# Designs tried in a protein design run: peptides against a protein of PDB entry 4LZF. Part 155

Target 1, 155 residues: chain A of PDB entry 4LZF
Amino acid sequence: GGRLVVFPNGTRKELSADGQTVKVMFFNGDVKHTMPDQRVIYYYAEAQTTHITYPDGMEVLQFPNNQTEKHFPDGRKEITFPDQTVKTLHPDGREESVLTDGTIIQLNPDGSKVIQFNTGQREIHTADFKRREYPDGTVKTVYSDGRQETQYPTG

## One batch from the design tools (peptide; made by RFdiffusion4, then SolubleMPNN)

Design b2_p29_5_s4 (from b2_p29_5, 21 letters changed)
Fold by OpenDDE base, seed 4:
Structure b2_p29_5_s4 (fold): chain B 155 residues (1-155), chain A 29 residues (1-29)
Amino acid sequence: as target 1 above (155 residues)
Amino acid sequence: SEEQERLERARRIAAERAEAARRAAEAAA
C-alpha cells in the first residue's frame, strides 16, 4: 500500500506504493502531483489554475478562462486564447497570432506589422507606410506623409 | 488585439498571485 503523511497544518502527502507518484494536498487547497514521468502538476486552488512542469523545461499553464499557455525550453511561448486564437511569442521578439479564420498577424521586433488575410491579401504596416498586397499582384501603399501609390502586376 | 492584451494582463496578475500562493504553501509543508 501507499503511505499518507498528515502535517500539523493540515497538509497531506500521499505516496503511491511504488513511490513513483506523490500527491500533496496543501492546507490552502492547492494540489501538487509528481508523476512517474517526472512531470509536476500543480493546481492553484484560489486562481483555479493548473501548472504543469516537465523535466525538459516545458511548462503548461491552464487558466480558468480556458486560456492555455505552453512555455517551451527555448523561450518560445504559445498561447491559446479562449477564442482559440493561437499566439506565438518567439525568443527574437517576433509575435505571431493565428486567428480561427486563418488570418495571421505578425508583429516584428522593429515594430512593423504584417497581416496575412484569409482572402490572400496581405497588409504591411511600418513607420513609413501601410501597404496592401492583393493576390493579383496589385500593391497599394499609403505613406505616412499622405502620398498614395499603386503598383500594378507585371505580365 | 485589445482583447488579447486584456487577457494577457489578467494572466500576468493571476500568475503572480498563483506563484506567491505556491511558494507559501510549499514553504509550510
Scores: peptide ipSAE 0.073, ipTM 0.695, DockQ to the pose 0.026
Fold by OpenDDE base, seed 2:
Structure b2_p29_5_s4 (fold): chain B 155 residues (1-155), chain A 29 residues (1-29)
Amino acid sequence: as target 1 above (155 residues)
Amino acid sequence: SEEQERLERARRIAAERAEAARRAAEAAA
């Protein structure tokens, strides 16, 4: 059978019968679960935050505002905001946000920005220009010097 | 006991993590 250890300070430790699940309930309300798959689930009572750590180094944070963060072993982070926007931060500094409407916003390490609209339009921002690409192949460019250029689709 | 000491250490680590998590949550708000 399982075991329960109660400490004088009020902390409790529960062990499953197979010993593969361990639950520590701290007197302050914090809870630590060690699961059979070796993930560790921390619940921080004061912060109302859940922190899951996986054996491969992955971490998942669940905040009380419904924000979820996945921290991957390679340094990549994936943040799901309360509005369900998903932002991925890459170790090289690249960031990608996927909005609920399907719009994708990419921030590149060189400072350029690309917006892929759900309409099929694409906007590219660089130090030198802003460029709008249309589904029909039309491309409009506004350069930093104020010059504008329109490229028409080739038939 | 050694077990109690481990749990106390774990609690301390948890508290530190809780503060870090709180700061992260506050920054996200």
Scores: peptide ipSAE 0.029, ipTM 0.645, DockQ to the pose 0.024
Fold by OpenDDE base, seed 1:
Structure b2_p29_5_s4 (fold): chain B 155 residues (1-155), chain A 29 residues (1-29)
Amino acid sequence: as target 1 above (155 residues)
Amino acid sequence: SEEQERLERARRIAAERAEAARRAAEAAA
Protein backbone atom coordinates (compact mmCIF):
# COMPACT_ATOMS: atom_id res chain seq x y z
CA GLY B 1 0.00 0.00 0.00
CA GLY B 2 0.84 3.66 0.10
CA ARG B 3 2.99 5.27 2.73
CA LEU B 4 2.54 8.33 4.89
CA VAL B 5 5.53 9.92 6.58
CA VAL B 6 4.97 12.65 9.14
CA PHE B 7 8.02 14.67 10.07
CA PRO B 8 8.55 16.40 13.42
CA ASN B 9 8.21 19.85 11.81
CA GLY B 10 4.72 19.01 10.55
CA THR B 11 5.66 18.26 6.95
CA ARG B 12 3.82 15.27 5.54
CA LYS B 13 4.86 13.03 2.66
CA GLU B 14 2.43 10.71 0.94
CA LEU B 15 3.63 8.05 -1.47
CA SER B 16 1.38 6.01 -3.70
CA ALA B 17 1.63 2.24 -3.56
CA ASP B 18 3.57 2.19 -6.84
CA GLY B 19 5.74 5.11 -5.73
CA GLN B 20 4.94 7.08 -8.89
CA THR B 21 2.96 9.78 -7.13
CA VAL B 22 4.50 11.74 -4.30
CA LYS B 23 2.69 14.46 -2.40
CA VAL B 24 4.58 16.63 0.04
CA MET B 25 2.60 18.94 2.25
CA PHE B 26 5.06 21.33 3.85
CA PHE B 27 4.51 22.79 7.29
CA ASN B 28 4.12 26.27 5.74
CA GLY B 29 1.18 25.15 3.62
CA ASP B 30 3.08 24.65 0.38
CA VAL B 31 2.25 21.51 -1.56
CA LYS B 32 4.44 19.62 -4.00
CA HIS B 33 3.06 16.90 -6.25
CA THR B 34 5.34 14.71 -8.31
CA MET B 35 3.22 12.94 -10.89
CA PRO B 36 3.75 9.67 -12.78
CA ASP B 37 4.53 11.68 -15.93
CA GLN B 38 7.31 13.39 -13.94
CA ARG B 39 5.68 16.79 -13.97
CA VAL B 40 5.99 18.63 -10.68
CA ILE B 41 3.13 20.74 -9.39
CA TYR B 42 4.18 23.15 -6.68
CA TYR B 43 1.66 25.28 -4.85
CA TYR B 44 2.96 28.28 -2.93
CA ALA B 45 0.46 28.80 -0.15
CA GLU B 46 1.38 32.35 0.81
CA ALA B 47 1.44 33.59 -2.78
CA GLN B 48 -1.45 31.33 -3.82
CA THR B 49 0.56 30.53 -6.93
CA THR B 50 0.86 27.25 -8.78
CA HIS B 51 4.07 26.36 -10.59
CA ILE B 52 4.10 23.36 -12.88
CA THR B 53 7.38 22.10 -14.29
CA TYR B 54 7.59 19.49 -17.02
CA PRO B 55 10.46 17.13 -17.83
CA ASP B 56 11.03 18.85 -21.19
CA GLY B 57 11.63 22.18 -19.47
CA MET B 58 8.15 23.63 -19.96
CA GLU B 59 6.92 25.69 -17.03
CA VAL B 60 3.44 26.97 -16.24
CA LEU B 61 2.72 29.64 -13.65
CA GLN B 62 -0.79 30.30 -12.42
CA PHE B 63 -1.25 33.42 -10.32
CA PRO B 64 -4.14 34.29 -7.99
CA ASN B 65 -5.20 37.20 -10.24
CA ASN B 66 -5.93 34.65 -12.99
CA GLN B 67 -2.78 35.46 -14.95
CA THR B 68 -1.15 32.42 -16.53
CA GLU B 69 2.37 32.26 -17.87
CA LYS B 70 3.81 29.52 -20.05
CA HIS B 71 7.57 29.34 -20.38
CA PHE B 72 8.49 27.14 -23.31
CA PRO B 73 11.78 25.24 -23.58
CA ASP B 74 12.75 27.28 -26.65
CA GLY B 75 12.61 30.50 -24.63
CA ARG B 76 9.20 31.63 -25.84
CA LYS B 77 6.84 32.97 -23.20
CA GLU B 78 3.08 33.18 -23.43
CA ILE B 79 1.23 35.35 -20.95
CA THR B 80 -2.53 35.21 -20.60
CA PHE B 81 -3.57 38.29 -18.67
CA PRO B 82 -6.64 38.44 -16.41
CA ASP B 83 -8.55 40.24 -19.19
CA GLN B 84 -7.70 37.30 -21.49
CA THR B 85 -5.27 39.25 -23.64
CA VAL B 86 -2.56 36.87 -24.77
CA LYS B 87 0.96 38.18 -25.16
CA THR B 88 3.69 36.09 -26.74
CA LEU B 89 7.33 36.98 -26.30
CA HIS B 90 9.53 35.29 -28.87
CA PRO B 91 13.22 34.47 -28.44
CA ASP B 92 14.08 36.77 -31.37
CA GLY B 93 12.64 39.74 -29.47
CA ARG B 94 9.33 39.89 -31.33
CA GLU B 95 6.25 40.44 -29.20
CA GLU B 96 2.68 39.75 -30.20
CA SER B 97 -0.48 40.65 -28.32
CA VAL B 98 -3.87 39.27 -29.22
CA LEU B 99 -6.67 41.33 -27.73
CA THR B 100 -10.09 39.92 -26.94
CA ASP B 101 -11.64 41.98 -29.77
CA GLY B 102 -9.38 40.20 -32.27
CA THR B 103 -6.87 43.02 -32.69
CA ILE B 104 -3.30 41.80 -33.07
CA ILE B 105 -0.38 44.00 -32.09
CA GLN B 106 3.10 43.02 -33.20
CA LEU B 107 6.26 44.65 -31.92
CA ASN B 108 9.27 43.81 -34.04
CA PRO B 109 12.91 43.67 -32.90
CA ASP B 110 13.74 46.64 -35.14
CA GLY B 111 11.25 48.78 -33.24
CA SER B 112 8.55 48.74 -35.87
CA LYS B 113 4.97 48.04 -34.89
CA VAL B 114 2.14 46.41 -36.80
CA ILE B 115 -1.47 46.57 -35.73
CA GLN B 116 -3.99 44.30 -37.39
CA PHE B 117 -7.35 45.74 -36.44
CA ASN B 118 -10.46 43.62 -36.15
CA THR B 119 -11.96 45.81 -38.92
CA GLY B 120 -9.46 44.44 -41.41
CA GLN B 121 -7.41 47.62 -41.41
CA ARG B 122 -3.70 47.33 -40.77
CA GLU B 123 -1.38 50.00 -39.45
CA ILE B 124 2.40 49.91 -39.77
CA HIS B 125 4.61 52.11 -37.63
CA THR B 126 8.26 52.69 -38.49
CA ALA B 127 10.79 55.37 -37.69
CA ASP B 128 10.03 56.99 -41.05
CA PHE B 129 6.27 56.68 -41.42
CA LYS B 130 2.91 55.54 -40.23
CA ARG B 131 0.96 53.61 -42.85
CA ARG B 132 -2.69 52.63 -42.80
CA GLU B 133 -3.92 49.89 -45.09
CA TYR B 134 -7.64 49.62 -45.72
CA PRO B 135 -9.65 46.57 -46.79
CA ASP B 136 -10.54 48.22 -50.11
CA GLY B 137 -6.85 48.44 -51.01
CA THR B 138 -6.37 52.11 -50.17
CA VAL B 139 -3.08 52.86 -48.44
CA LYS B 140 -2.42 56.09 -46.59
CA THR B 141 1.09 56.99 -45.48
CA VAL B 142 2.11 59.81 -43.19
CA TYR B 143 5.84 60.34 -43.30
CA SER B 144 7.90 61.69 -40.42
CA ASP B 145 8.52 64.91 -42.37
CA GLY B 146 4.78 65.55 -42.53
CA ARG B 147 4.29 64.53 -46.15
CA GLN B 148 1.20 62.46 -46.83
CA GLU B 149 0.60 59.99 -49.62
CA THR B 150 -2.52 58.11 -50.63
CA GLN B 151 -2.40 55.11 -52.92
CA TYR B 152 -5.73 54.13 -54.40
CA PRO B 153 -6.73 50.59 -55.34
CA THR B 154 -6.18 49.60 -58.97
CA GLY B 155 -8.71 46.80 -59.29
CA SER A 1 16.63 12.91 9.17
CA GLU A 2 18.32 12.98 5.78
CA GLU A 3 14.91 12.74 4.12
CA GLN A 4 13.64 15.70 6.11
CA GLU A 5 16.70 17.75 5.19
CA ARG A 6 16.17 16.99 1.50
CA LEU A 7 12.57 18.13 1.72
CA GLU A 8 13.54 21.33 3.51
CA ARG A 9 16.19 22.04 0.90
CA ALA A 10 13.66 21.49 -1.87
CA ARG A 11 11.28 23.88 -0.15
CA ARG A 12 13.93 26.59 0.06
CA ILE A 13 14.73 26.24 -3.62
CA ALA A 14 11.04 26.33 -4.44
CA ALA A 15 10.55 29.46 -2.35
CA GLU A 16 13.26 31.20 -4.34
CA ARG A 17 11.45 30.23 -7.52
CA ALA A 18 8.23 31.59 -6.08
CA GLU A 19 9.82 34.97 -5.49
CA ALA A 20 11.21 35.02 -9.01
CA ALA A 21 7.80 34.09 -10.39
CA ARG A 22 6.16 36.87 -8.39
CA ARG A 23 8.62 39.41 -9.73
CA ALA A 24 7.97 38.20 -13.25
CA ALA A 25 4.23 38.46 -12.74
CA GLU A 26 4.50 41.97 -11.34
CA ALA A 27 6.66 43.07 -14.25
CA ALA A 28 4.40 41.48 -16.86
CA ALA A 29 1.08 42.66 -15.43
Scores: peptide ipSAE 0.028, ipTM 0.641, DockQ to the pose 0.024
Fold by OpenDDE base, seed 3:
Structure b2_p29_5_s4 (fold): chain B 155 residues (1-155), chain A 29 residues (1-29)
Amino acid sequence: as target 1 above (155 residues)
Amino acid sequence: SEEQERLERARRIAAERAEAARRAAEAAA
């Protein structure tokens, strides 16, 4: 059968009969599960946060506001916000946000920004200009010096 | 966005507090 150890400080440790699952219930209300697949599930009682660590270095954080974060072994992070926007932070400094309406926002390490709207329009922001590309092929550019240029679709 | 930044700040605070609590709990186990 399983085994229960009760420590003087109130911490409790439960071992499964097969010895593959360990549950520690700390005196502060935290709970730590060590699973047969070697993942560790830690629940922080005060913060109401769940932290899962995997043997490959993957980490998953679940916050009380319903935000979820995945920390990949390669340094990439994927954040799902409460509104279900998904933001990916890449090790090279690039950030990509996918909004619930399908809009994609890319922030590049050089400071440039690209927005792919769900309408098919695309907007590019650089130090030198802001450019709007339309589905019909029209391109409007506003340069940093105040010049404006419109390129019409070729016939 | 501003909303994302607010949530990220809240997350960091929560994570730091949680980690501190974990260390204290594990030290007493």
Scores: peptide ipSAE 0.084, ipTM 0.698, DockQ to the pose 0.026

Design b2_p29_6_s1 (from b2_p29_6, 18 letters changed)
Fold by OpenDDE base, seed 4:
Structure b2_p29_6_s1 (fold): chain B 155 residues (1-155), chain A 29 residues (1-29)
Amino acid sequence: as target 1 above (155 residues)
Amino acid sequence: MEEKLKKRQELIEEDERERKEVQELLAQT
């Protein structure tokens, strides 16, 4: 059978019979599970937050507001917000947010922003202009100096 | 435990800023 160790401070440690699973219930209510697959599941009782660490470096966090995070070994971070928007932070500095309506917002390392609307329209933001591209080929540009330009499809 | 909890709290705060950023981006559309 398993083993239970109770410490003077109230912390309890449960070991499986094979010793491959360890559950520590800390005096503050936190719980730490060490699993046979070497993942560690830590629950912060006060913060109601779960943090899972994997042996390959993957981390998963679940917050009480229903936000979840995935931290990938390559440095990529994926955040699922309570509204189910998913934001990905890439190691190269690029950030992408995918909204539930299908809109994609991309922030580029050069500071530019691209919004791909679910309608097929695309908007590009740079230091110099804001440009809207329409499915029919029309392009509207508003420059930082206030000038506006419309480019109509040819042919 | 305390240090770990603090670290998690810092991440939550960072994520709150990120949520705000997304809202700002949406407001610009």
Scores: peptide ipSAE 0.053, ipTM 0.661, DockQ to the pose 0.025; fails the geometry check
Fold by OpenDDE base, seed 2:
Structure b2_p29_6_s1 (fold): chain B 155 residues (1-155), chain A 29 residues (1-29)
Amino acid sequence: as target 1 above (155 residues)
Amino acid sequence: MEEKLKKRQELIEEDERERKEVQELLAQT
């Protein structure tokens, strides 16, 4: 019940019977699906990459190495790497990587880093110091000038 | 179409850089 249109350049267009699904097979091997929900699935043949665009502005990229990227309408990007690390790029410039073991690495717009270890320890990296915070309340700071400071928890 | 392909390649290259950055961050922990 569908329809096939063949263009002079070799591009082929398949329409579903209801006209709600359109498949365009481009002469270069790319494929474009327009779905009833208005999402567009574009396959780049050379790159073997799938790009899905949604009506609300959401975009999803699927790469051949199993990396997936989500581009949210608010400007946030979420990258799932092949090792299943998830990196979120926030509109404010903050970057957050979540490892499979639960460790969180945060890169702040000012260049500082915060590492939240799965053990509950936290490490803060700034231009001036590295600071380790322990679950018991102990805080150890190593300053860029070589000074070290330990703050003990209150008993 | 060529422009689309080029744009995709640029994004892939950017993603490769991002993966390296994450690895570097991990090495610093």
Scores: peptide ipSAE 0.060, ipTM 0.682, DockQ to the pose 0.025
Fold by OpenDDE base, seed 1:
Structure b2_p29_6_s1 (fold): chain B 155 residues (1-155), chain A 29 residues (1-29)
Amino acid sequence: as target 1 above (155 residues)
Amino acid sequence: MEEKLKKRQELIEEDERERKEVQELLAQT
């Protein structure tokens, strides 16, 4: 059958009858589950945060504000905010935020930014200019010196 | 445990800053 070990410090360790699940209830209120699939689920009681580690190196964090984070073995991080915006941090330094309305914001390692609006418009921000691209082919550029240019589609 | 817990709190704070940055970007659009 299952086993219960109670330590002098108040920590309790429960082993399932099949030995496949281990539950440790620490004296500070933290809880650690080792699952049959070798996932380790750690609950930080004070922070009310759940941390899941997978055998392949994947990690999942669940915060009390309903934010979730995925830490991939390749170094990529994916954050799902409470409003369901998803931000991905890539190992190369690129960041991408996808909003629920379909807007995509990309931050590049060189400091440039690209915003793809759900309307099909695109805005590019560099050190030298901000450029708005419209679905009809119109392009408006505002340079850092205040100069403006508009390129119209040929038609 | 304490070190891990501290690290998690730092991550929460970092994420809050990132969330604010995204909101600021949205306000600029």
Scores: peptide ipSAE 0.082, ipTM 0.696, DockQ to the pose 0.025; fails the geometry check
Fold by OpenDDE base, seed 3:
Parts: sequence; C-alpha cells; structure tokens
Structure b2_p29_6_s1 (fold): chain B 155 residues (1-155), chain A 29 residues (1-29)
Amino acid sequence: as target 1 above (155 residues)
Amino acid sequence: MEEKLKKRQELIEEDERERKEVQELLAQT
C-alpha cells in the first residue's frame, strides 16, 4: 500500500499506505519525517542534528554533543548543555542557568545578576555594587566607588 | 535545502555562543 518515489537527483520519498507518514531521504543524507501527529522531524546528516517541529510551534533540537534545545510557543527557550546545565531564556529577557550542583545564576533584563550558591550564599551584582549574603545573616557589599560595608547578623 | 542548511548552521552557532556565555559566567564565580 505504501509508495516509494525515487527522484533523478537521488532523493527518495516514502509514503505510508494511509498517507499519514512521509519520509524523505534527501540526496545529501538528510532525512525528513512528517508524522501522523503533524510533527516534522528533520535530521541534518552532516551536522548529525535532529530538529523537531510541532504544529503548536514547539521546536526541539538535538545536537551530537548531547546538547538539547527547546523552543516553546510562548517564546521561552530552554538549553540543556552537555554538562547538564539548564539555561532558560524567558520572553521578558531574564535568563536563568541551573547547574547540577544546585547553583542558580539569574540574569535580569536590567543587567543585574543574582547567584544563588548551593551553600546558601547569595551574590547580587548591580551597576552600583556587588553584595554577598551569607546564611548567618552577614552581608558584605562592595560598591562601585570602592567603598565596602559589612552588615552583621542580629542574632 | 540551502535554507535548511543555513538555518542549521545558524542554530548551531547560536548554541555555541550560548555555551561560551555560560562558561564565562561560571568563570566569574
């Protein structure tokens, strides 16, 4: 029931009997699958990269180095790096990287940065200062003018 | 085909830049 079409350039097109699945094998080695659920799976042979597009606008990229990228319909982008760090790019411009050790690096649209260390310490970077907050309540601030302040816990 | 190849290359290059940016941030901590 299926059909195979071979084109003069070497590209091959396979159609399922019901026509719901289409596989195109391009002459360059690329492969394109159109699935019954309307997702399109494109494999770039040279780059060994898979690109999946969904009808709702979702996209997934899988790279040979084990990096994965997800593009969500709302504009959010999520990158899982080979070391399993996950970086999320939000539509509002904020970025968040979550490391495997639990450290979180947050970049804000205003250019400020917040690092939440796995030790419970937090560091805040702004145009005006760098501030380190400690679990015991101590806060150390280094201002852009070189001034330093330490606020001690009340306990 | 050419547009697909171009798109592929652009995406890979973008991801490589993203990775470098994360590495630079990590180096600062």
Scores: peptide ipSAE 0.082, ipTM 0.691, DockQ to the pose 0.025

Design b2_p29_6_s2 (from b2_p29_6, 19 letters changed)
Fold by OpenDDE base, seed 5:
Parts: structure tokens; C-alpha cells; sequence
Structure b2_p29_6_s2 (fold): chain B 155 residues (1-155), chain A 29 residues (1-29)
């Protein structure tokens, strides 16, 4: 069968009979599981946070407030917030948040922001202006100098 | 064998910052 090793500091190490599963219960309450598939599951007891590391480099963080973060091997991160908003951080610096109502917020590396509302309206924020585009073709622009323009659809 | 507290603290901090950012973005819509 398996075996249990108890260290003087109170840490306990449980080994499966085949040695493929290892459970370490640290003296501070943390728990580390090494699985046969090479996943490592670490639980921080005080923070109540779980960190899973996969052999391909994937990492998953689970926080006590129900937030989950996935760290992909390519550098992309996907955060699912408690309200179910999903934010994706891309390796190129682009960030995209998808809200539960369908609104998509894109933050670009140059600092510009694009908000695609579920109504079909789009708002663009740049260093020079804020612009609202409406489905009917109307465009409202507020420039950095305070000037405002409304462009009406032609035709 | 035991993971570092600094790494844990970093993740928690990032979590808080991300949550704040999302709330700020929500307020702009």
C-alpha cells in the first residue's frame, strides 16, 4: 500500500502505492497534490486559493470570491470575475472584457479604447477624441479641445 | 516544496487590480 511520512515540523506526506500520487499537507495548512498526469494542485489554506499547474505550462487560479484565472502557455490570460465578466489579456497587450449583457470593451496597446455596446452603438476613445457611433449612421464626437461635432447620415 | 508567499501575494494583488479595472470600465458604459 501507500505510505505516510510525518516530518518533525508537522508536515505530512502521503504517497500512493505506485508513487504516482503525492499529497503533502504542510504544517501551515497548505496542501500540494502531485498527480499522475503531472498536474500540481497547490492549495493556500490561509488565502483559500487554489493554484493548478499543468505540464504544458497552463495555470489555473481559483480564488475564494469565485474568480478564476487561466494563464495559457502562450501568455494569454483569461479572468472570469465573480459577476461572470470575462477579461482576456493578450500577449500583444490588448485587453478585452466581455460583459454579461454582451458589451465588449477593448483596450488597445496604444491606449485607445473601443466599447461595443449590445445595442450596436460603438464608442471609441482616443487621445484626441471620444466618439459615439450609432447604428443609423449618426456620429457624435467630442474632441480633446472641447469641440463637439455631430455627423448625420447622408443619403 | 512549499510555494512562496510572495508569489501568492502577487496573484492576490493582481486579482484586486483587475477587479478594480473592470468596475471602472463598467462605470464608463
Amino acid sequence: as target 1 above (155 residues)
Amino acid sequence: MQEKLEERQKRIQEDKELQKEVQELLSQT
Scores: peptide ipSAE 0.090, ipTM 0.706, DockQ to the pose 0.026
Fold by OpenDDE base, seed 3:
Structure b2_p29_6_s2 (fold): chain B 155 residues (1-155), chain A 29 residues (1-29)
Amino acid sequence: as target 1 above (155 residues)
Amino acid sequence: MQEKLEERQKRIQEDKELQKEVQELLSQT
């Protein structure tokens, strides 16, 4: 059968019969589960936050307000906000946010920003201009010096 | 054996600001 060890400080350790599952209940209310697949699930009682670590280096944080953060072994981070917006932080410095309506916001390492609206319109922000592209091919540009240009579609 | 929490929620305000920015841009069209 399994074993229960109770330490003088109040920490409790439960071991499965095969020793493959270990549950530690710390005196402060934290709980640590070590699973047969080597996944470690740590629950922070005060923060009500779950932290899962995987053998390959992946980590998952689950917060009480339903925010979730995934830390991938390649350095990429993916944050799912409570409203289900998903933000991805890439190792090269690119950031991409995807809204529930399909809008995509991309922040590039050079500081430029691209917003792809679900309507097919695209907004581009650079150091030199802001540009709106329309599905019909019309392009409106406002340059940093205040000059405005409209390019009309052909065809 | 006890672990320390290093990661915390600090991106909620950022998300709100992003949503506001998108709405402002949509209102301009």
Scores: peptide ipSAE 0.130, ipTM 0.741, DockQ to the pose 0.021; fails the geometry check
Fold by OpenDDE base, seed 1:
Structure b2_p29_6_s2 (fold): chain B 155 residues (1-155), chain A 29 residues (1-29)
Amino acid sequence: as target 1 above (155 residues)
Amino acid sequence: MQEKLEERQKRIQEDKELQKEVQELLSQT
């Protein structure tokens, strides 16, 4: 059936009978699986981290704290934290965090920040001001100089 | 054949920093 090759350094290589699966067990405890679908699953023993590479360039990292990272071929990264918050890092520098309660936090390349709360309120942070927008149309602005303005809806 | 372990450890550290950032932002909400 399969083949087992044992190297002098202690590394072991197992080949399936059909040649479609290759398992390399390195001397340091790392494990590398090459799968029939051409995925490569690498396990770092010391870090207890799994790294999966796909033929299309997709990469998936699984950390021991249950964090998962997806690295897309276009350079985008998606991080799922242990608390299930999802953070997306875009190639243009934009970052978006989606919390489990539905809150969305956007960090823009220019340094501005937008927070969309699950209540429908919106917070905007710029170099010049912080602004809170309410669903009823009320807008409160605190400027960098300390000045405050409140705009009330017409009605 | 063997991948670099040090790079993965660096990523773990960076991830912790990202988690702190998220928590800071959460505290501001």
Scores: peptide ipSAE 0.102, ipTM 0.716, DockQ to the pose 0.025
Fold by OpenDDE base, seed 4:
Formats: sequence, structure tokens, C-alpha cells
Structure b2_p29_6_s2 (fold): chain B 155 residues (1-155), chain A 29 residues (1-29)
Amino acid sequence: as target 1 above (155 residues)
Amino acid sequence: MQEKLEERQKRIQEDKELQKEVQELLSQT
């Protein structure tokens, strides 16, 4: 059988018979599982949040509001919000959000923003202008100085 | 032995702002 250690502060530590699994139940209700595959599952009782760490550096957070965060070893972070929007933070500083309606929002390291609407329209934001591109080829640009320009499709 | 929880849910506000921006831009069509 396994081993159970009960500490004076109320913390309990359970060790499996093979010693490969360790479960610590802290006095505050937190629970820490160390698994044979070396992943660590930590449950924050008060926050009802689960934090899983993997030996390769991967981390997964699960929040009670159904938000989840994945932290990849390469530095990439992926956040799934409660509404199921997925935001990816890339190591190069680029951010991408994918909405449930299919809209994609890209934030670039240079500060520019690109929004690809589910309608096929695209919005481009730079320091100098905001531009709307339409599926029919029409392009509308509003420059930072207030000028507006419309380019119509050829033909 | 206990760990501290880093509050990362502040990003929810960013999501809301993005949703708002998209709706605003869609209304301009």
C-alpha cells in the first residue's frame, strides 16, 4: 500500500505504493498532484483554478469561468476566453484573435492591426491610415490627417 | 510548498474591447 503523512497543520501527503504519484492536500484546500509522467497538477481551491505544468515547460491554466490558457515552451501563449474567442500571443510580439463568428484580428509588432471580417472585408490600421478593403475591390482609406480616399474597382 | 496563483483573467477585458471594436467597425459598413 501507499503511505499517508498527516502534518500538524492539517496538510496531508499521500504517496502511492510505487512512489510515482504524490498527492498533497494542503490545509487551505489546495491540491497538488505529482504524476508519474512528471506533470504537476495544482488545484487552487479558493479560486477553483487548475494549473498543470509539464516537464517540457508547457503550462495549462483552467479558470472557473471556462477561460483556459496554454503557455507553450516556445513562449507562445494561447488564451481561450469564456466566449470561445481564441487569442494567440506569439514570441515575436504578434497577437491574433479568432472570434467565433470567424473574424480574425491581428496585432503586429509594429503596431499595425489587420481585421479580417467573416464577410470578406478587411480593415487595416497603421500609424498613417485606416483602410477598408471590400470584396468587390473597393478600397476606402482614411488618413491620419483626415483625408479620405476611395479607390474603385477597375472595369 | 504551496503555490501562488497569478491572476491572468485580466485579459478578459482585452477580449471585450476587441469585440467592441469589431462591432463598431461592422457598423461602419
Scores: peptide ipSAE 0.127, ipTM 0.741, DockQ to the pose 0.022

Design b2_p29_6_s3 (from b2_p29_6, 18 letters changed)
Fold by OpenDDE base, seed 2:
Structure b2_p29_6_s3 (fold): chain B 155 residues (1-155), chain A 29 residues (1-29)
Amino acid sequence: as target 1 above (155 residues)
Amino acid sequence: MEEKLKRRQELIKEDEEEKKEVDELLAET
């Protein structure tokens, strides 16, 4: 059956009857759960942070400010901020932020920036220019030297 | 966002330190 072990230092260890679930409650208030699916859940009492590690190498961090982070085995990180913005950090150095209104902000490894607005407009920032694309097909470009171009939709 | 990122990094570092302590405590049990 299930077993509870109390150690001299005050740490408590609970074992399920099948032995597949282990709960360690440390004297400092920290808790470690080992689950049947082999995930390990750490709760850090002082930091009020939960850290879940999965057998495939995935990690999930839950912070007391409601920020959540997923660290994927491929090196990708997904951060859900308290405002519910989701930022993805890709292994290639690309960063993508999805705002709650649907706006997407992309930072590329070359330093360029792309904003896909929820209005359907897109803005591209490079070292050489800033470009705005409109839903009607109009494209406005301002170059770093101050030159401006407007491309009008065909039809 | 950078400030939030810095705070996150600090928290992760703190968690890693605490995790080592937890693992050490677990090894002692």
Scores: peptide ipSAE 0.024, ipTM 0.551, DockQ to the pose 0.045; fails the geometry check
Fold by OpenDDE base, seed 4:
Structure b2_p29_6_s3 (fold): chain B 155 residues (1-155), chain A 29 residues (1-29)
Amino acid sequence: as target 1 above (155 residues)
Amino acid sequence: MEEKLKRRQELIKEDEEEKKEVDELLAET
């Protein structure tokens, strides 16, 4: 069998028979699991938040509002919001948000933005213009100076 | 432990602001 240690402060430590799994139940209600694969699962009782750390540097956060964050070893972060929108922050500064309706919003390091609508339309935002591309090949551009241009399909 | 908890709360706030930015961007389209 495993081993149970009860500390005077009320903290309890359970060790598996093989000693590879350790569960610490802190006096404040927090729980820490150290797993055989070296991942550590920490539960903050008051905040109802779970924090998992992996030996490779991966971290996963689960918040009580149903938000989940993944912090990758390469610096990438993936956030799943309560509404199930997923935002990815890339190490190069690029950000991508995927909405539940299929719309994708990309923020580029140069400050440009690209929106891929679920309708097949695409919108490009730059310092100089906002451009809407339509599935039929029509392109409408509104320049920062107020000029507008429509490019019609050449088919 | 307490410091970690505070940091987690900060992360939530940061992410909420990032979500607002996305929502604002969508509203502009």
Scores: peptide ipSAE 0.028, ipTM 0.629, DockQ to the pose 0.024
Fold by OpenDDE base, seed 5:
Structure b2_p29_6_s3 (fold): chain B 155 residues (1-155), chain A 29 residues (1-29)
Amino acid sequence: as target 1 above (155 residues)
Amino acid sequence: MEEKLKRRQELIKEDEEEKKEVDELLAET
């Protein structure tokens, strides 16, 4: 059978019979599970947050507001917000948000932003201008100096 | 953990601002 160890501070440690599963119940309510697959599941009682660490370096955070974060070994982070928007932070500094309506927002390391609307329109923000591209080929540009241009598909 | 939680809330706020921006841009057309 398993074994229970009770420490003077109130922390309890449960070991499975095979010794491959360890559950530590800390005196503060935190819980740490070490699993046979070597993942560690830590629950922070006060914060009501679960933190899973995998042997390959992946980490998963689950917050009480239903936000979930995946931290990949390559440095990429994927955040699922409570409203189910998914934001990916890439190691190169690029950020990409995918909204539930299909809109994609890309923030580039140079500070430029590209928004791909679910309508097929595209918005481009740079240091020099904001530009709207329409599916019919029309392009509207507002330059940083306030000048506005509209280019029509017929030239 | 406390500092991490604070950062997570900041990310939520940033996401909300992005959505507002998108909504405004959609309205402009």
Scores: peptide ipSAE 0.070, ipTM 0.689, DockQ to the pose 0.023; fails the geometry check
Fold by OpenDDE base, seed 1:
Structure b2_p29_6_s3 (fold): chain B 155 residues (1-155), chain A 29 residues (1-29)
Amino acid sequence: as target 1 above (155 residues)
Amino acid sequence: MEEKLKRRQELIKEDEEEKKEVDELLAET
């Protein structure tokens, strides 16, 4: 059978019979599980937050509002919001948000952004212009100086 | 441990702000 150790401060440590699983229940309500696969699951009782650390450096956070975050070893972060929007932050500063309706918003390190609408339209924002691309091949550009250009697919 | 916990709460706030930015971008388009 497993082993239970009770510390003077009220912390409890449970060891599985095989010794591969360790559960520590801290006096403050926090819980730490060390799993056979070396994954560590820490529950912060006050914040109601779960933090999972993997041997490869991956981290997963689960918040009480149902937000989840994945922190990759390469520095990339992936956030799943409660509404199921997924935002990815890349180490190079690029950000991508994928909405539940299929819309994708990309923010580039240079400050430009690209929106891929679920309708197939694409919008590009730069310091110099806003450009809308339509599925039929029409492209409308509005420049920062107010000039407008329309390119037609059959032109 | 407490410092780590505080940082996590800050991350939530930061993420909420980032979500608002996304929502604003959507509203403008």
Scores: peptide ipSAE 0.028, ipTM 0.627, DockQ to the pose 0.024

